# Ledger of designs, part 10: peptides against a protein of PDB entry 3EFO

Target 1, 262 residues: chain A of PDB entry 3EFO
Amino acid sequence: SQLADLYKSCETDALINFFAKSAFKAVLHQPLKVIREILVNQTAHMLACYRKNCASPSAASQLILPDSMKVLPVYMNCLLKNCVLLSRPEISTDERAYQRQLVMTMGVADSQLFFYPQLLPIHTLDVKSTMLPAAVRCSESRLSEEGIFLLANGLHMFLWLGVSSPPELIQGIFNVPSFAHINTDMTLLPEVGNPYSQQLRMIMGIIQQKRPYSMKLTIVKQREQPEMVFRQFLVEDKGLYGGSSYVDFLCCVHKEICQLLN

## One batch from the design tools (peptide; made by RFdiffusion4, then SolubleMPNN)

Design b2_p17_8_s1 (from b2_p17_8, 7 letters changed)
Fold by OpenDDE base, seed 5:
Structure b2_p17_8_s1 (fold): chain B 262 residues (1-262), chain A 17 residues (1-17)
Amino acid sequence: as target 1 above (262 residues)
Amino acid sequence: SYVAIDMNTIEDYVPDI
């Protein structure tokens, strides 16, 4: 059907880019609460229409997502949790203005990475492989005290270190004997020269390639103050300023769809 | 084609990044 073909042609990254720019433009003229409600309603309506007209009948307890939009909810939640759409006094006017301007000028690829960062388990690196490690979901539940993770969103790069990170990896990356000796004030990794260090630097280079902005590196130790900033990029978790987790948002969307169809 | 998520047992899946 024509409608089915329409859904097949949809690209989530393009949709998110559109919704982000539309919402950020609307901030100038509409209350933030209204903007957020519109975004949720639009998401629910699109998915409700698909369920009604394009999908086979299924149990009411199921959320049905077309393949072309299977990741739409997670990105939409990230958009809803962006500081531009949050009315919190802790967020400065300057920060809102800055991020608004950034997103308004972002292309589809840029906004995709911006809203959902790439999180890589660096502790799993095979120094004999040229392949990037598989990204993990942006959630604290995917971190481990024994792990080392690299996060990038096109603007920032974080190297997160668990309190129990292997000393051999710490030595390989920083040329220091232990976690306690790592200097988090550094914005550049030392040129240690071993294969592990070289591979990590290569990975960072690949991530930086084709990005319009040079990403600043922040080294983060678990349980230290800067980790709070890092955790804001774990976008599937509940936000510091009251934003929903991905799971909570799915439940919200499902509820709205049910209300539309029942 | 589509995916169906059981809201009673939400299963983790990795987004296409």
Scores: peptide ipSAE 0.508, ipTM 0.904, DockQ to the pose 0.683
Fold by OpenDDE base, seed 1:
Structure b2_p17_8_s1 (fold): chain B 262 residues (1-262), chain A 17 residues (1-17)
Amino acid sequence: as target 1 above (262 residues)
Amino acid sequence: SYVAIDMNTIEDYVPDI
């Protein structure tokens, strides 16, 4: 059908870019609460229409997402949790204005990465491969105390180290004997020169490539205070300044779809 | 084609990034 073809042609990354820019323009003239409600409503309406007109019959307990929009909810939730759309005193006006302007100028690829960061388990690096490790979901549940993870969102880059990170990897990356010896004030990795270090640097370089802004590196130790900043980028978790987890948002969207269709 | 998520037992999937 024509409608089915329309959904097949949709691209979530383009949609989220559009929604973000539309919402961030609207903040100048509409209350934030209204903007958030509109975004949720639009999401629910699009998905409800698909379920009604395009999808085969399914149980009411199921959330049906067309392939073209299967990740729309997670990105939409990230958008909803962005500081620009939150009225929190902890967020400065300058920060909101800055991020608003940044997103307003972002292309599709940039906004996609901005709203949902890459989180890479670099402790699994194959030094014989030039391929990037498979990204994991941006949630604390995907971290490991034994792991080392690289997170990037186009503006920030974090190297997160678990408290039980392998000493051999720490030595390979930082040329220090243990977790305790890592200096988190550094913004550049040392050029240790071993294959693992070289591979990590290459990966970081690839991530930085074609990004309009140079990402500052922040080294984060698990359970130290700076980790709180890092955790803000685990976008599938509950937001620090409000907003739902991804799972909670799915439930919210599902409920609204059901209300529209019943 | 579509994805069906059972809201009673939400299954994990990794977004294509």
Scores: peptide ipSAE 0.504, ipTM 0.889, DockQ to the pose 0.686
Fold by OpenDDE base, seed 3:
Structure b2_p17_8_s1 (fold): chain B 262 residues (1-262), chain A 17 residues (1-17)
Amino acid sequence: as target 1 above (262 residues)
Amino acid sequence: SYVAIDMNTIEDYVPDI
């Protein structure tokens, strides 16, 4: 059907870009709660329509997502949890205004990265490979105490270090003997010059490449206070200020779809 | 086609980054 073809042609990144800009524009004239409700409703309606008209019959306990919108819910949840739509005490009015304006001018690729950061397991680097490590999901569940992860969203870059990070990697990156010796006040990695350091710098360069803004680097140690800021970028997790986890959001969307169809 | 997620056992998908 024409409707089925429409869903097949959809691109989630473009949809999120559109929804983000629409919502961020609406912030000026509508309550945040209303905007969030509209976004959820739109998501549910789109998916309900697909389930009703395009998908084969399925159990009520199943959430049916067209392939083109397979990741729509996770991005939508990220949008809903953004500080522009979900106010946070630590975010100033000016910062919210700034982010709003930034997103209003972002292209599809930029907004995609902005809402769902790239999280790379740096501890798995193969110095002999020119390939980037495969990104992992932005959740605490994907971190490990023995791991080192690089997170980037186009505006910020974080290097997260587990408390049990390999000393050899710490030495390779920071030229210090242990986790305790790492200075988290630095915003630049030292030029150690070994293959691992060079590879990491290359990766950081690739991530920074073609991004319109220079990403400030923040070094984060696990279990230190600055980690709280880092965790806010683990967008699939439950937010501290009322944002749902990805799983909870899926449940919410599913429930609303069921309500629409029953 | 489509993805069917059993809400009783949710599998997570990595977004296309």
Scores: peptide ipSAE 0.505, ipTM 0.886, DockQ to the pose 0.669; fails the geometry check
Fold by OpenDDE base, seed 4:
Structure b2_p17_8_s1 (fold): chain B 262 residues (1-262), chain A 17 residues (1-17)
Amino acid sequence: as target 1 above (262 residues)
Amino acid sequence: SYVAIDMNTIEDYVPDI
């Protein structure tokens, strides 16, 4: 059907870009609660329409996503959890205004990365490989105390270090003997010059490539206070300011779809 | 095609990013 073809041609990244800009424009004239509700409703309506008109009959307990929109809920949840759409007093007006302005000018690729960061397990680096490590889901469950992770969203870059991260990697990156010796006030990695350091720098360079903004590096130690800022970018987790986890959002969307179809 | 997620047993799906 024409409708089925339409869904096949949909691009989630473009949709998210559109929804983000639309929502962020609406912030000036509509309550945030209403905007969030509209976004959820729009998501549910799109998916309900697909289920009704394009998908084979399925159990009521199943959430059906067209392939083109398989990650739509993930990104939509990220959008809903963005500080621009949150009414929490912990978020300054200036920060909200700043991010709003940034997103309003973002292209599709920029907004995609902005809403769902790349989280790379740096501790798995093969110094002989030219490939980036495979990104992991932006969730605390994917971190490890023994790991080192690089997170980037096009605006910020974080190097997160587990409390038990390998001393040899710490030495390779920072030229210090242990986790305790890492200076988190640094915004640049030292030029240690070993293969691991060079590989990490290369990866950081690749991530920075073709991005409109220079990402400041923040070094984060697990269990230190600045880690809380880092955790805000673990977008699949429950948000500090009341945003849902990805799983909870899926449940929410599913319920709304069922309601629309009943 | 489509993805069917059983809400009774939600499995982690890694987004293709």
Scores: peptide ipSAE 0.512, ipTM 0.920, DockQ to the pose 0.744

Design b2_p17_8_s3 (from b2_p17_8, 8 letters changed)
Fold by OpenDDE base, seed 3:
Structure b2_p17_8_s3 (fold): chain B 262 residues (1-262), chain A 17 residues (1-17)
Amino acid sequence: as target 1 above (262 residues)
Amino acid sequence: SYVAIDMDTIEDYVPDI
């Protein structure tokens, strides 16, 4: 059907860009709660329509997502949890205004990265490979105490270090003997010059490449206070200020779809 | 096609980044 073809042609990144800009524009004239409700309703309606008209019959306990919108819910949840739509005490009015304006001018690729950061397991680097490590999902469940992860969202870059990070990698990156010796006040990695350091710097360069803004680097040690800021970028996790986890949001969307169809 | 997610067991999907 024409409707089925329409869903096949959809691109989640473009949809999120559109929804983000629409919502961020609406912030000026509508309550945040209303805007969030509209976004959830729109998501549910789109998916309900697909289930009703395009998908094969399935159990009511299942959430049916067209392939083109397979990741729509996770991005939508990220949008809903953004500080522009979900106010946080630590975020100033000016910062919210700034982010709003930034997103209003972002292209599809930029907004995609902004709402769902790239999280790379740096500890798995193969110095002989020119390929980037495969990104992992932005959740604490994907971190490990023995791991080192690089997170970037186009505006910020974080290097997260597990408490049990390999000393050899710490030495390779920071030229210090242990986790305890890492200075988290630095915003630049030292030029150690070994293959691992060079590879990491290359990766950071690739991530920074073609981004409109220079990403400030923040070094984060696991279980230190600055990690709280880092965790806010683990967008699939439950938010500290009322934002749902990805799983909870899926449940919410599913429930709303069922309500629409029953 | 489509993805069917059993809400009792949600699979992890990595977004296309």
Scores: peptide ipSAE 0.485, ipTM 0.897, DockQ to the pose 0.638
Fold by OpenDDE base, seed 4:
Structure b2_p17_8_s3 (fold): chain B 262 residues (1-262), chain A 17 residues (1-17)
Amino acid sequence: as target 1 above (262 residues)
Amino acid sequence: SYVAIDMDTIEDYVPDI
């Protein structure tokens, strides 16, 4: 059907960009609660329409996502959890205004990265490889105390270090003997010059490449206070300021779809 | 095609990005 073809051609990243800009424009004139509800409703309507008109019959307990939109809920949840759409006093008006302005000018690729960060397991680096390590899902469950992770969303870059991160990697990156010796006030990695350091710097360069903004590096030690800021970018987890986890959001969307179809 | 997620058993399903 024509409708089925439409869903096949759908680009989730473009939709998210559109929804983000639309929502962020609406912030000036509508309550945040209403905007969030509209976004959820729009998501549910699109998916309900697909289920009704395009998908094969399935159990009511199943959430059906067209392939083109399989990650739509993930990104939509990220959008909903963005500080611009949150009414929490912990978020300054200035920060909200700043991010709003940024997103309003973002292209599709920029907004995609902005809402769902790239999280790379740096501890798995192969110094002989020219390939980036495979990104992991933005969740605490994917971190490890033995790991080192680089997170980037186009605006911020974090280097997260587990409390048990390998001393040899710490030495390679920071030229210090242990986790305890790492200075988290640094915004630049030292030029140690070993293969691992060079590889990491290359990766950081690739991530920064073709991005409109220079990402400041923040070094984060696990279990230190600044880690809380880092955790805000683990967008699939439950948000500190009341945002849902990805799983919870899927449940929410599923319920709304069922309501629309019953 | 489409992805079907069983909501009764959903625990940590995340589609590939």
Scores: peptide ipSAE 0.437, ipTM 0.854, DockQ to the pose 0.890
Fold by OpenDDE base, seed 2:
Structure b2_p17_8_s3 (fold): chain B 262 residues (1-262), chain A 17 residues (1-17)
Amino acid sequence: as target 1 above (262 residues)
Amino acid sequence: SYVAIDMDTIEDYVPDI
């Protein structure tokens, strides 16, 4: 059917770009609560339509996602949790305006990375490999106290260090003997010159490649106050200002789909 | 083709990102 073909041809990255720009335009004329409700409603309607018309009958306890939209919910949740769509007084008007302006001009690839960051376990780096480490899901559950992770969203780059990060890696990256000696006020990594440092710099270069903006590097130590900023980019987790976790959002979407079909 | 997520025992669904 034409409808089935439409779902097959759908690109989630393009959809999220469209929804983001549409929503961010709407903030000028509509209440944020209404905009969020519309986004959830649109998501549920698209998925309900697929379940009704394109998918085989399934148990009510299942959420059915077409392959083309298998990551739509996670991206939609990221959009809903963006500061532009949050009405919390803790979020400055300037920050909302800034991010709105950025997203309104982003291409599909840029917005994809912006809403769902790349999170790389760099503590697992093979210095002999030219391949990037496999990205992990943006959740605290994927972090480890023994790990070092690089997060990038096209605008910011974070280097997160667990409290039990290996001293040898710390020395390799920062040329200091321990976690305590790392200066988090630094925005550039030192050129230590060892293979690990070189590999990390290469990875950072690859991530920066073809990005329209130079990503500012922030060094984050686990359990220090600035980690709160970093955690906001762990988009699958519950947001600081009341945003849903990915799992909670899936439940919300599923419930709404069931209501539409019953 | 589609993905089915069991919401009764929602596990850590890992999207291919």
Scores: peptide ipSAE 0.477, ipTM 0.873, DockQ to the pose 0.812
Fold by OpenDDE base, seed 1:
Structure b2_p17_8_s3 (fold): chain B 262 residues (1-262), chain A 17 residues (1-17)
Amino acid sequence: as target 1 above (262 residues)
Amino acid sequence: SYVAIDMDTIEDYVPDI
C-alpha cells in the first residue's frame, strides 16, 4: 500500500533530526511541557497509524514498530531528556542555549550520534582487526567492572575503566601498573606504542573523523566522582533530571498507542 | 516488516549506530 511504502521510506535518523530541530525552535514560543507532550503524541500517533493500517493483527500487549522506526522510541526518549527540553534549575540558561544552538546546526549523522552515543567495549579489542568493536547499548547494565569502554557522542569522548580492569590492558593503554595509578586528569592517552595502544588510538581517530568538533577525552574510573558525568551519557538509563529510562518510555508509548486505538 | 516487542518481557536489542 501507499501508506506502507511511506513507512518503509522513513529514516529514524532523519526523523529525530527533524523532531529535535522543530522542538528546539518551538522552545522559543511554547512551554516545555507542551513541547514534550507534542513529541510523545507525534510518536504515538505515527506508530498507532502503522499498527492500524499497515501491520498484521497483534496482541495488545505488544508494541509494534516498523523496521524504519524500530529505534525511534529510544532516540525520542533521548531527545526528551535533553537539557533544552527540561525545566530544571540545575541546568543553566547558557547550557541550554549552547546545546540548542549546537543541535540546530547538526546534520542527520551528527544529531544521531549526539542523542545516542557510541559505547564500545574496547577491552574486547582484536589487535589483529581494524574493525571497530560492536557497540553496546548505552546503559549501566552493559558495563562490566572488568571492562574498559569508550563512549563518544560527537562532542565528548570518555574512556571508562572498571575497578577490576585487567592490569595488562591498563599497562597497555597507560603504561602504569594498576588501576590506582591511572591519572584521570589527562586528556590524552600516552603513546605507549604496543599493538593494543595503537589499535585503541586508531579507533579513537576513526571516531573523531568527519566530526565537526574535536572531542575532548575524559578518563573515568568506576566509582570515582567524575563517573557521574559519564553516567549522564548512558541514555537508556533513567535521567539525572527526571527523564525516563528507555524501558519506561516504551511502556509510555505503548500505553498511549493503546489509548489511541481502543 | 516490523518488530514486535512484548511489553511483558521487553526484548533486548542494540540500536544501529
Scores: peptide ipSAE 0.476, ipTM 0.893, DockQ to the pose 0.684

## One batch from the design tools (peptide; made by RFdiffusion4, then SolubleMPNN)

Design b2_p18_8_s1
Fold by OpenDDE base, seed 5:
Structure b2_p18_8_s1 (fold): chain B 262 residues (1-262), chain A 18 residues (1-18)
Amino acid sequence: as target 1 above (262 residues)
Amino acid sequence: TPHVAIDMNDPSSYVPDI
C-alpha cells in the first residue's frame, strides 16, 4: 500500500532534523510546553497510524516500530531534552538563542550527531588496529570507573576518565603517573609519542574530520565538578532538568499510542 | 512491513543500533 511504502522509505535522521527545526522555529510564537506536547503527539500519531494500518495485530503490551523508525524514539527524546525546549530558569536566553541558531542551520548528518553523541571506549583501543572502537550507548550505565571514554557531538569533545582508570593508560595519554596528576585545564592532549597516544590522536582526528566546527576538547575526571556538564550528553539518561530517560520516553509514547487506538 | 516489537513490560531489553 501507499502508506506502507511511505513508512518503508522514511528516514529518521531527516525526520528528526525536520522536527527540530520546526520546533525551534515554533519557540518564537508558542509556549515550550505546547511545543513538547506537539512533538510527543506527532510521534504517537505516526506510530499509532502504523500499528493500525500497516502492522499485523499485536498485544497491547507491545510497542510496534517500523524498522525505518526504530531509533525515532531515541532521537525524539534527545530533542525534547534540548535546552531550547526546556522551561528552566537555569538556562540562559543566550544559550537558548545560540543552540537554536546552530540547529536551524544544521544538515541532517550534523543534527543527528548533535542530538546523539558518539561515546567511544578508549580504554579498549587496539593500537595495532586502524578501526575505531565501537560506540556505546550514551548512558552512565555504559561507563566504568576503570574506563576512559571519548564523547563527541560535533561541537564538543570530552575525554572522560574513571577514578580507577589504568595508570598505564594515563601514562600513555598524559605522561603522568596517576589520575590525580592529570591536568583538566588542558584543551589539547600532549604529544607523548607512544603508540597509544598516537592512536588516540588519530581517532580524534577522524572524528573531527568533515565536521563544520572545530570541537573543543574537555578533559573530565570522574566525580569532579565538570563531570556534571559531561553527564548532560549522556542523552539516554534522565536529564538534570527533569527530562525523561529513553526508557521513560518509550513508556510515554506507548501510553499515548494506546490512548489513540483504544 | 518489517517492524520491531518491544515488550513494554521490559522496555530496557530493546537496544537498537544507532
Scores: peptide ipSAE 0.674, ipTM 0.961, DockQ to the pose 0.916
Fold by OpenDDE base, seed 2:
Structure b2_p18_8_s1 (fold): chain B 262 residues (1-262), chain A 18 residues (1-18)
Amino acid sequence: as target 1 above (262 residues)
Amino acid sequence: TPHVAIDMNDPSSYVPDI
């Protein structure tokens, strides 16, 4: 059917780009609460329509997603937790305006990375490999106190260091003897010149390629105050200002779909 | 149509590739 073909051809990244721009345009004329409700409603309606018209009957305890939309809930949750759509006084007007302007001009690829960052386990780097490490899900559950992770969203780049990150890696990256000696005020990595440092710089370069903006680098130590900023980019976790985790959002969407179909 | 079914009794069990 035409409807089935539509769901097969749907691209979540393009859809999220569209929803983001539509929502961010609506911010000028509608309350943020209403905009968020519309986004959730639209998500539920699309998925309910699929379940009703394009999928075989399934148990009510199941959430059915077309393959083309299997990550739609992830990205939609990220959009809903963006500062532009948050009704919190802690979010400055300037920050909202800035991010709104950025997203309104983003292409599909840019917005995809913006809403769901790449999180790379740098501590697992093979210095003999030219391939990027496999990205992990943007959640605290994927971090380790012994690990070093690079996060990038097209605008910002964070190098997160666990409190128990290996001294040899710290020395390799920063040319300092320990975690305590790392200066988090640095916005550039030193050119240490060893294979590990060179590979990390290469990876950072690859991530920077084809991005319209030069990403600012922030060094983040676990359990230090600036880590709070980094944690905001762990988009699958519960947001600082009451945003849902990915799992909580799945439950929310499922509940609304069930309400639409019953 | 190809689809994924998530068990909502344990929604954390499904981790799609991104």
Scores: peptide ipSAE 0.682, ipTM 0.963, DockQ to the pose 0.909
Fold by OpenDDE base, seed 1:
Structure b2_p18_8_s1 (fold): chain B 262 residues (1-262), chain A 18 residues (1-18)
Amino acid sequence: as target 1 above (262 residues)
Amino acid sequence: TPHVAIDMNDPSSYVPDI
C-alpha cells in the first residue's frame, strides 16, 4: 500500500531534522509547552497510524515501531530535552538563541549527531586495528569506573575518565603517572607519541572531520564537578531540568498511542 | 511491513542500534 511504502521509506534522521527546525521556528510564536505537546502528539499519531493501518495485530502491552522509526523515540526525546524547548530559568536566553540558530542551519547528519552524541569506549582501543571502537548508548549505565570514554556531538568533545582508569592508559594519553595528576584545564591532548596516543588523536581527528565547527575538548574526571556538564550529554538518562529518560519517554508515547486507538 | 515490538512490561529490554 501507499501508506506502507511511506513508512518503509521514512528516514528518521531527516524527520528529526524537520521536527527540530519546525519546532525551533515555532518557538517565536507559540508557548514552549505547546510545542513540546505537539511533538509528542505528532510522534504518537504517526506510530498509531502505523499500528492501525500497516502493522499486524499485536497485544496492547506492546509498542510497535516500524523498522524505519525504531530509533525515532530516542531522537524525539533528545529533541524534547534540548534547552531551546525547555522553560527553565537556569537556561540563559543567549544559550537558547545560540542553539536555536545553530540547529536551524544544520543538515541532517549534523543534527543527528547534535541530538545524539557519539560515545566511544577509548579504553578498548586496539592499537593494531584501524577501526573505530563501536559507540555505546549515551547513558551512565554504559560508563565504567575503569573506563575512558570520548563523547562528541559536533559542537563539544569530552574525554571522560573513570576514577579507576588504568594508569597505563593515563600515562599513554597524558604522560602522567595517575588519575590525580591529570590536568582538566587543558583543551588539547599532549603529543606523547606512543601508538595509543597517536590512535586516540587519529580518532579525534576523524570525528572532527567534515564537521562545520571545531569542537573544543574538555577533559572530565569522574566525580569531579565538571562531570555534571558531561552528564548532560548522556541523553538517554533523565535530564537535569526535568527531561525524561528514554524509557520514560517510551512509556509516554505508548500511553498516548493507546489513547488514540482505544 | 518490518517492525519491532517492545514489551512495555519491560521497556528497557529493547535497545536499538543507533
Scores: peptide ipSAE 0.674, ipTM 0.961, DockQ to the pose 0.906
Fold by OpenDDE base, seed 4:
Structure b2_p18_8_s1 (fold): chain B 262 residues (1-262), chain A 18 residues (1-18)
Amino acid sequence: as target 1 above (262 residues)
Amino acid sequence: TPHVAIDMNDPSSYVPDI
């Protein structure tokens, strides 16, 4: 059917870009609550239409996603949790205005990375490999106290260090003997020149490549205050300033789909 | 039509690739 073909050809990243720009435009003349509700409604309607017209019958306890939209809920939840759409006093007007302006000019690839950051386990680096480490999901559950992670969303770059990060990696990256000796005020990695340092710098370079903005590096130690800033980029978790976890959002969408179809 | 069916009794059981 024409509808089936449409869903097959759907590009979730393009949809998210469109929804983001539409929502961010609406911020100036509609309540944030209404905008968020519209986004959820649109998501549910698209998926309900698919279930009704394109999918074989399935149990009501199942959420049916076309393959082309299997990550739509992930990104939509990220959009809903963006500071531009959050109605919280903790978020400054300036920050909201800034991010709104940025997203309004972002291409599809930029917005995709912006809403769902890359989170790379640096502690797993093979210094002899030219491949980037496989990204992990942006959730605290994927972090490790023994790990070092690089997070990037096209605007910010964080190097997160677990309290039990390998001393050899700390030495390799920072040229200091331990976690405690790492200076988190630094915005540039030292030129240590060993394979670990070189590999990390290469990775950072690849991440920065073809991004429109230079990402400032922030060093974050686990359990220190600045980690709270880092945690807001773990977009699959429940947000500090509201917003659902990815799993909770799936439930929300599923419920709304069921309401539409019953 | 290729699709994913998520068991909403355990929605965390499905983690799509990003």
Scores: peptide ipSAE 0.671, ipTM 0.961, DockQ to the pose 0.915

